# Peptides against a protein of PDB entry 5Z08: the designs that were tried, part 261

Target 1, 168 residues: chain A of PDB entry 5Z08
Amino acid sequence: RQKDEWAKKTSSLMKQLDWFIGEHLGAMLAAEELGGPVVGELMEIDPDDLSAGFNAHGKLKKATSQPDLDRRQRRIDDIWGPQDEQGQAHKRKRGADEALAASAEMRDLIEQLMNKLVEAGGDNSATYVEIPRESAAARFLVRSKVAMFHPNDARRLRLVDFGRDLDD
Target 2, 222 residues: chain B of PDB entry 5Z08
Amino acid sequence: GLPRLIDAIEEASKIPAKRRQTPIKPTIEKLTTHLYTHGASPDSLLRLADLLTLRNHLDQASLAAITRNLYPSSTVSDEVVLRFIGALGHGQLKPTLALQALFLRWLVMVYHLLENPGVLGQVYGVLFDLLDTAAIRPQLCHLLALVTRRKHVRPFRIQAILTLSRQTGGDPNLTGLLRVFKNYYPEIIVGDATKGRASAFKHPDPQWRQHLDEIQQRRSEA

## One batch from the design tools (peptide; made by RFdiffusion4, then SolubleMPNN)

Design b2_p25_1_s2 (from b2_p25_1, 13 letters changed)
Fold by OpenDDE base, seed 1:
Structure b2_p25_1_s2 (fold): chain B 168 residues (1-168), chain C 222 residues (1-222), chain A 25 residues (1-25)
Amino acid sequence: as target 1 above (168 residues)
Amino acid sequence: as target 2 above (222 residues)
Amino acid sequence: LDDLHPTLRQLIEEISILRAKAEKL
């Protein structure tokens, strides 16, 4: 009985997690991967303020056209600039595809992290997932205090063991 | 006047809330109203800094209310700054991390009123070593962004920020601080360690700034 | 935006706790 109730509750929470990833998180993660705002931080960062940089007094410099900033700004302008209707449709499609890809990456990463935690049976050394890259998904999990990088290897990520903290 | 209000709060701060004969809230409200209207003199700021930073029996809401209304009517002395810096970090005798974040925010907002901005540069190491404390990191990075000079941008600190940035999943405030470092050392690669956007350290409270400017203008007319 | 980190953390925490409890049974 209790195991079945926990299984049902787990299934319900997983559906909520999938919804949260698909409907809210995926697009934001995709935006971060494309050089957009970092997910979950109220970056009161005006993109214009970021481009300008700060002087020695912490004041915004006037946006001097630095060429490398221009590439990132061009990428932002390519992502956000007024494009014609056809360009907007292609951009919407690409944005949707990137959001789906980011959602899939986050789901897969969470699943791997959870499975490794279970498989490890309490061995912290066995809880690490090898990540191919430092993705927006991986970074978001770490910022959320849900996952931790290995102290010596940023390619190894583990889930925070929330279960142990309850028994202590 | 303000000194008498501070006297009453100092005496009340020595006594646990349950043992006070009179509620302190009305006196705190009078103090915060006075501070909002007139600001605090350098002498009053020092006394208030002691009340805010030293362990006493004042409740967190009262301490936060005083901090939010801590408008300098004049300059901010090194001694006042050092009281707030000394209150930072972990420890049972230190203020809560939430209150420490308010102190750092206050230092950011009054930075232009410091008698000697260089005092923060002297304690740069103390501030920098607190970057691992997540609860104060946003305001701490903002303060460090104001304080940082070329002399502070050392290889070990660059590496420490890069390491901490990876460990935190690219905290934008750390990225913002690293961008400030890049102003002194253009060879610093921010992008590979921080695919995220850097924080633009905007003024934390434009309304507070405007009100501070009004208080400071009244001083120039007197 | 302020609620995204807490929401995800809460969901993963609750799932993790439930899985850990289910394995102990």
Scores: peptide ipSAE 0.179, ipTM 0.340, DockQ to the pose 0.256
Fold by OpenDDE base, seed 3:
Structure b2_p25_1_s2 (fold): chain B 168 residues (1-168), chain C 222 residues (1-222), chain A 25 residues (1-25)
Amino acid sequence: as target 1 above (168 residues)
Amino acid sequence: as target 2 above (222 residues)
Amino acid sequence: LDDLHPTLRQLIEEISILRAKAEKL
């Protein structure tokens, strides 16, 4: 049945998404959380244009301050800087652990966002996931035009409804 | 308060400037000062959208000043969005193209405050068909760059942008929009001949954004 | 890096469309 084909295709795409998160995105998100470069900042569209719900407490504005750049660079150097062999092994392990954690956070967040969209049954007010913190994962989804913050509450994130037909 | 200022401006907008008993400029200044300080509620925003989009006797400088200070204190309704979209294009009853460009810029800057961002996706065709209008093209491309999803990236629209890009000598905003399309269809060749750097669609006004954030924050604390 | 956003968006969009279609059946 067409439904079974769609289910198989959905499963295949979910596996590809999981692979993409684990193999490519997790390390970069971890780097961002640790004060590394913003994932996808090189996008041709300013991520800030997509930043929904960043109030004055939104970390992104402070991150462009010279002090925060210096703090980021120090964190990068502290995490990735040349250390002795033991320090390098510990850094590599820590980096791997952070990448795994970031991957897990992104996977969980996407799953919650997708589930809430389904559960809402077309009610946009019910599509929001409450996020405990503004993470690199959440910011990345917003920059990617995949998710949006609630206009009044940066702790509430929703998936963009790509399945809504233009005629609905 | 803001409602009384809007009332006064609405009444004045019905009368030609030469027939007004009192100058409207002081009331416009009070309005813009109030908007800058407190923003506009959803109800006030709708009334202001009508003042900005409907033909009246307000001068262009006043309309532009209101638009530049049109900070939402809350969300932006679909109705408000549709008033601004309905004001776009050519026609004797339409606002000036300069004012339309300000409306599009405003929609870009408040996109994150829309109650339903999907409303812009529903009117995507209307927006896209205005790309030939040079005066609004920069802001229109920016808005379309925010709104575009795979369902909008149709072969005929790809071809339309490519054709228009050739006709305009490679408008950087069209190149920027085409790059957004390329995100959905990697096979799109953004022709090498557009020696022009594509627009990065940066936020049009960082200071306006900062001030909007401050207004929005006050609401979350109330 | 330039392909990350398109890839993620494409995957999520395709999944979302397929889920929405499957729910309508």
Scores: peptide ipSAE 0.185, ipTM 0.411, DockQ to the pose 0.260
Fold by OpenDDE base, seed 5:
Structure b2_p25_1_s2 (fold): chain B 168 residues (1-168), chain C 222 residues (1-222), chain A 25 residues (1-25)
Amino acid sequence: as target 1 above (168 residues)
Amino acid sequence: as target 2 above (222 residues)
Amino acid sequence: LDDLHPTLRQLIEEISILRAKAEKL
């Protein structure tokens, strides 16, 4: 009975997490991956500033006319820009696809992190997930104090053990 | 009548106070008394919106007095709304932030009289981008709470409010706006940063509302 | 570094706690 109630609560919270990732976080992570603002730092960007593009540090680029910057900027504008009519539909679709990809990456990463924490049975050395790259998703989890990098290996990420602090 | 008072104020607004042959204050008092008694027609509202939003030589006290007595006798047009929205934000040619707060308060109080309330939804981005401006934030959040629809509740805006809420130490107006967002998306977790007191966005001035209702009733009987 | 996303942390924390409790049963 209690296990079933916890399972139901867990399922409900997972649905909320999935919604949060898909409907809220995914687009922002996609923008960060495309060289947009870092999630949680530079969210107050004017749509006009979004149109100017972002540098490698997620800061607004001065409007330099370089076509490849225009593509990244177009992608950012496509994700974040105002929804005007026709040409924006393709831009919106690409932005939506990138937001979906970022959402999927974040979901998968969280799932792996949670599973490793359970599997480790209290062994902190076994809680690490190997990440192929430092993604916006990984960085966001660390900034959020949800995950931590291995002190000697930035390719290893672990979930913060929130369960241990309950028994002390 | 009201048009002649507006004409006199428009002409006086072109001239610096030190160069005016006649003091404008008595004309402003006549205008505000007329507005309080009869309200403003749609045409008069547009002219008054221009006087309030365009840079001129009128003093801030006069502009505030006009705004506080800006009772519509009828509906409020999209053009009038857009004049007030265009006057918002930072800029040397824009009205003071104190006057902008009065404009936003006015828009909240007359929201039910808009010919097309959808016009505010079209400029939602412009309004939302001003949330960092502390001086207008209370009234801006209230207006956004009225205007917000499902289409406006976007990931970047949810995060922007959450970020700004943290930066401000949990501004109750931002928390109130997040609650409005949660009505459209119940799954939005208003996290610990929002455990603070949320604004209920009560009517800013019940006496002003009552007086507006009296002015509007006179129109329905005519 | 201010908690950039308290909502995500709270969700993950609550889920993690519930999972840990479910394993102890």
Scores: peptide ipSAE 0.181, ipTM 0.330, DockQ to the pose 0.248
Fold by OpenDDE base, seed 4:
Structure b2_p25_1_s2 (fold): chain B 168 residues (1-168), chain C 222 residues (1-222), chain A 25 residues (1-25)
Amino acid sequence: as target 1 above (168 residues)
Amino acid sequence: as target 2 above (222 residues)
Amino acid sequence: LDDLHPTLRQLIEEISILRAKAEKL
C-alpha cells in the first residue's frame, strides 16, 4: 500500500518535473547555450527570442545587428531546413527545436543522475555521472543546488542526496 | 627538486643521444617519479610543454613518459595549452602524431584545470581542421566535444564533419562529435552520415584521473 | 532567480526522498 502510494506520488512529481523542464527551462537553457543570459536572469524566453540571437552581454540582439548569425542561420536552414520562403517561420521553428533539445538534455541528465544515486546504494563515489560537456543544463542543476560537481573533476556530476537526512 | 630535474633534461635535450656524457633515462625516471608524486607547478608545466613540443634530441619514449606523468599540481595556463596546440599537425618540426595524440589526451584529462577553458574555443578552427588526421582523430574529437559551444557549430563545419564521416565509413568519434553538434542544432541528422555507434567520450584513463584528483586535493588543503 | 531554482530543487528533492523511502521498504 505505502509503496504504491509513493510510486504514484513519484510518478506525479516526475510529470510535474517534465512539464517544468519542457515549458519553462528548455527555452532558457537554449538561450544560455546560445550565449544568452544565464538561466534565472530572464524568466521567460520566447523561442522567437532564441532566433534573434544574443549579444556578447547576453542581451537580445535586434534582428538587424547580427548579419553573421542570420547568414549562418540561412546556411544551416539551407542545409537542414525546409526551403520554404518564410524566414520567420524557420527562425521560430529553430528556436523551438533548440528549446526541445535543451529540454531533452536536461531530462536525460536528471534521469542519469537519479539512476546513479539509486544504483550507488549509499556509495558516494559511485553516484557520479560523467558528463560529456559542461552544458547549460549541468550548470543550472549546480546553481539550483540540485547537483554538484566532483571537487576535482568538473566532468563528474552527482545528484545531491536529499535522502540521507531521513535517518536523522 | 623538479626545476633541477627539468634543467638537466633541458640541457640534455640540446645534445644528440650519442654525444651525451650521461644517460638521460635515469633523469627522466626521476622526473616522472616526481611528477607522479607531486605534480607540476604552472611554471614547471610551461617548461615541460616546451620540452615536449619543441624539436629537441629527446627520444620518443622519454617524451611519452613525461606526457603520461604530466599531472598539474594546480592550474594549466593558456600558454601551456597553446604550446600543445601549436605542436599539432603535420610538419618536419612537429612532434610525432603518436605524441600529438598523447597531448590531446592530456588536454582532455586536464580540461577542468584550465585557467581559461575559452582559450581552446579561440583555437577551435585549428583543432577542427585537423580532424582528417586519423592518428589523432579519437582524442581530437573528444577534446572538441568538450570545447564545442554554439558559436563553433557552423554550417561549413557541420558539412565538413558529415563529409569526413562518410569518407571514413562512419568513424565513431566523428559521430560522437556530430551528436555534440546536434545538441546545438537538433535538425542535424546523425544517422544518415553514419550507421556506426557514436563514441561516448568517456574519460580516457580513470586511474590517471584518480591520481590527478589526489594531487589536486593536496593543493586544496594547503 | 527566486522561483525557478526553488521549484526545480523542491521537485527533485521530493522525488529523491520518495525514491529513498521506497528502497528502504
Scores: peptide ipSAE 0.181, ipTM 0.329, DockQ to the pose 0.272

Design b2_p25_1_s3 (from b2_p25_1, 14 letters changed)
Fold by OpenDDE base, seed 4:
Structure b2_p25_1_s3 (fold): chain B 168 residues (1-168), chain C 222 residues (1-222), chain A 25 residues (1-25)
Amino acid sequence: as target 1 above (168 residues)
Amino acid sequence: as target 2 above (222 residues)
Amino acid sequence: LDDLHPTLRQLIEEISQLIAKEKKL
């Protein structure tokens, strides 16, 4: 009974987290990766805005400015190649794809962090996830005081253990 | 309090050491002790940034001591950041390169406390153009590793790092920065000159970090 | 900054607390 209630509550919270990441956080993280504002300056970024890109100041480029074509997976040649005019629909799709990619990265990172917390059985040394890169997602979790880097290795990230009784 | 200590140092900074009526060292020691214990408020940080970055009559040891104890008690404003960035590079009016390296190290250590980390992204070009300055390169590469976003990874910058890496015999910090660039564009060929050891950009001072965390924690409880 | 960070933190905190409780069960 208690385990079932726990499982249901955990599942519900995970769904809420997934929703929050997908609906709100993904676009903002994508914007940060594209050199836009740091998450928290703009509370809502439309995927269409991501397609327009950001200027050197992290502000949305005006429609007349060349969109910042910096895709996560785009090759240098694809990014710097001539923008063919077929661009607006491809631009919107591009912004949406970046938001989705950012959301997926955040979800995966949180999942790994949580899994390590579960697996560690109370050993804090075992709670670290190796991150392949310092992503907007990783930085956001650290800024949010949800995660912390290993003091000696910035490639290792762990969740803050909120479940530790202060008395230990 | 801290403001009064800053006032005294500001006034002393206007006067050549040989013309001061009282030694400034005891006041600097009081300041650094206070900073170590309590940190600096945003307002105090701005004033201290001016003392550190503007040409004055303070000795290098005093400036270094202040910088080493420059614990923010809260956030770091864009204005404070820009003062330190403006102090970088070559020039008779600029701080010594040794002090600039300490400023860059400080920016690395307080990066997570910036009110707007994006401000460093806005001045990315200014920072990047200083990579040829060997004395500040280690800390500069570390800061750039934190600041770099996809928009900053441009062909000309890739080529600039590659060229500079060849010229420096494969500086590990440049190789480290190139690895950061590769995270955004995997197709970046790090030439043979960069096959060397890359810097891991570890936290420059774990003890300083721990102490900063203690100061920051006190703020969250207040 | 005030709304996003708290929400995510709260969610993760609650999940972490639940995980900790499960380990004690």
Scores: peptide ipSAE 0.143, ipTM 0.329, DockQ to the pose 0.255
Fold by OpenDDE base, seed 5:
Structure b2_p25_1_s3 (fold): chain B 168 residues (1-168), chain C 222 residues (1-222), chain A 25 residues (1-25)
Amino acid sequence: as target 1 above (168 residues)
Amino acid sequence: as target 2 above (222 residues)
Amino acid sequence: LDDLHPTLRQLIEEISQLIAKEKKL
């Protein structure tokens, strides 16, 4: 009975988290990954705004296509490409795709962090997830004071142990 | 005059130091003295820019001495600017990174004398892509701080600075450049990596500035 | 502008507390 109630409550909270990531956080993380405002300064970015790109005041920018930019810069240039009607539609689609990708990355990272917290059995040394890169997602979790980098290895991220502070 | 000194140095620059019949140092000293006293005309600046940026047999000390005394008597043309920009980066045919840092410092100090400041904005990408080169980064950030306009503050560049700032442990010059970006984009969260000291990009040589002003004043009176 | 950080923190904190409670069950 108590396990079932726990499972239901956990499931409900996970759904809320998924909704929050998908509806609010994903577009902002994508904007940050694409070199827009860092999540927490801009609270809501319309996916259409992501696609149009940001000018130097956080406002939508006209996109310039230059070919030899790195894949990330190409994505940015593609999201921020010329404002022709077709260009806007492609930008909107790419902005949406990047928001979805950022949402998925955040979800996966949170899941890994939670799983490691469960598996570690109270050993803080075992709670670290190895991250392939410092993503907008990872940075956001750290800024939110939800996660911490390993003091000697920025490739290792762990959740803040919110459970221990209740017993002390 | 200055053109004859440049002619002599150009000819000497084609010959390895060991094969020169006469030492070039006295001619370099005459050149630097002339430049310090009178400055360089636009035509002389172009010739000197070629001597400084093209691979030749001049020693690094001579090239540095010329660069430190490269006072424009008038304006600086786009062509001169582009010679110095074209000399930046890695490669066997490029000037040393130490000399490139002096070129960038020079561009900062003469920025107000450019015939078209917009030329640096056109090559903004070339400059920005060199930020990973530690040896030139301080002067490069300063130049970029002067050149940066709203159109240059792009998402990928914001991220590139943020990434590089983290990788460098919060280089104050990168933090300073990011602060310039933030003036255009207040919503740029300069993460914890930027809570550090930011460079204020003060004039790199006040004495050089004063001497330049004296040379420029003589032009306005003529 | 609802601060996204408190919301995410609250959700993760609540989930983490639930995980900790499950281990005690």
Scores: peptide ipSAE 0.143, ipTM 0.300, DockQ to the pose 0.207; fails the geometry check
Fold by OpenDDE base, seed 3:
Structure b2_p25_1_s3 (fold): chain B 168 residues (1-168), chain C 222 residues (1-222), chain A 25 residues (1-25)
Amino acid sequence: as target 1 above (168 residues)
Amino acid sequence: as target 2 above (222 residues)
Amino acid sequence: LDDLHPTLRQLIEEISQLIAKEKKL
């Protein structure tokens, strides 16, 4: 009974986390990777506002104006994409694909971090995940104070152990 | 005029060099000469930023030549800045790291002409996170030294730069950036790994600065 | 955005606490 309640609660929280990553975080992380604002730095930028991009004054473009990032990506696609009418469909697909890729990277990273926390059995030295690069995802986790880099190796990331009783 | 030269280069940029009917080099030389003499208006600067940062068929030498002559005749808009920032890092669609280093150098040299210097503060984390990229680190540290404010100096960034400084054997540019951080938080122990000479972040090209000042002065007299 | 860090932190904290509780069960 208690194990089933735990499993249900864990599953519910994981679904909420996946939703949060997919619906809110992925687009913002993709924007950061594309040179947009840093996720969680000073601006209450709505994900919808981030998707709208920034105007020439660093202000959010109105949702009706194609994000400057979309214009940029569009020009890249206009230069390197197939010349045919199918090229416009590929453009919307690429922005979506970048958000999906960023979401997938964040999900995978969180999963690896959680798995290492479980596997380490309380050994804090064994909780580190090796990351191939400092991604927007990794940096966001550190900014959020949910992850920490190894003090001597920035390629090693671990979750903050919130399960440690502060009394130890 | 400059707009017509940009038009010709934009059209040529869509076509592989081997398929161009006319060599683009003479047009690039005309463009760079015009930029050297008159600078670029805000509108022209945006168009040139797109040519430099978007994947196209222009050769690296041409892109570098344009970047070296990219004198603003007036201010630099946030849009132009964001084009260059968005071009930074690793990716198949991004410019070469060598060209990115030139962009960062350019941003350092035109920092005083930004319409809103705060735009760089908004993307501070994006810039900071690229410090691991050795090819752009010198110019990136210099730009961060200009951009850094108290709000950016956070414990995690202090730790990150200390860690990276250790890993790089005390890169003088990282040590220079740590000194900037220490101005806001004197308690930062620039550990033994920073025994190296900190970069003073001197202007990267005094001749370029002087020529920029001459271009900017002509605008104030008109 | 001000709520993003708290939300993510809260979710990870709750999951971590659940993981810690499971190890004690």
Scores: peptide ipSAE 0.136, ipTM 0.315, DockQ to the pose 0.221
Fold by OpenDDE base, seed 1:
Structure b2_p25_1_s3 (fold): chain B 168 residues (1-168), chain C 222 residues (1-222), chain A 25 residues (1-25)
Amino acid sequence: as target 1 above (168 residues)
Amino acid sequence: as target 2 above (222 residues)
Amino acid sequence: LDDLHPTLRQLIEEISQLIAKEKKL
């Protein structure tokens, strides 16, 4: 009975988390990876907005139809996101693909972090996941105070152990 | 010698001040005098880093005095660096933010003595994520200014500094760090967010530098 | 910041607490 209730509750929370990642976080994380604002500054980014790219202030570039962007602006666009010269449809598809990729990365990272927390049996040293890069997903979890980097190795990430009584 | 002084302080650090049989202050004064005169070996630096960064019963004034006299007689190992980095941020088990600022200042002043300067680049994200902590931001920006390489200058970090600069009303240390980023990417538009003078990140203590150089010169003669 | 971070934090916190409780059973 209690295990079944636990399993149902865990499944429900995981579904809510998966929904939250897919519907809200993916586009924002993709925007951050593309040189947009840090997740939390813009509460809602449409995947279509990712195609427009971001300026040095993290604001959406208005689709300036001006073809003769100076070499400096091209370089800014190269740094902050590729100017795909391709039509609006290809830009939208790319934005959606980046949002999907960011969502998948976040899901995988959370799954790995949760699995390590389960396996560690309370040993904090065993809860670290090795991350290949400092991703927007990893940074978001740290900013959210849900995860922590290893103090000596920024390639190691763990969940904050919320199950330990704060009184220890 | 220095090892015996560290032994005495380590033992005293395990005991609350009210339960100590002898005052620790005279031993701290002997330690700081020794450090000022001779510096600390790599082994002594590691032991002192543990005393400074691990939770113990030493008072803040003693910890600050040790940190201010923490002259390396040789190089600074990765392990010593990582002790100080691990002590940064918020938490009940971490040193005070005032002491953390002294650690960051120390890392700036001994940066040229690191056995592997790349170790700070490996923990760059950890350091960068602490920029929101106002109490350590000046020294943290200075350290990041030394550590930053092209690989660290990412769009998200540029944006994070711009955002934090706006939120802080244009902290000159953040503007200084953004100027370092601009050296790698000149096209970075430091717009209205950087209304103000950038910090020049000058050496925090020229007298401390000179005294360090004197200690380091004795090593080359031995 | 106040709405997204709390939601994710709350979800992960609740899941983590459930995991911790199950290990104690």
Scores: peptide ipSAE 0.140, ipTM 0.314, DockQ to the pose 0.205

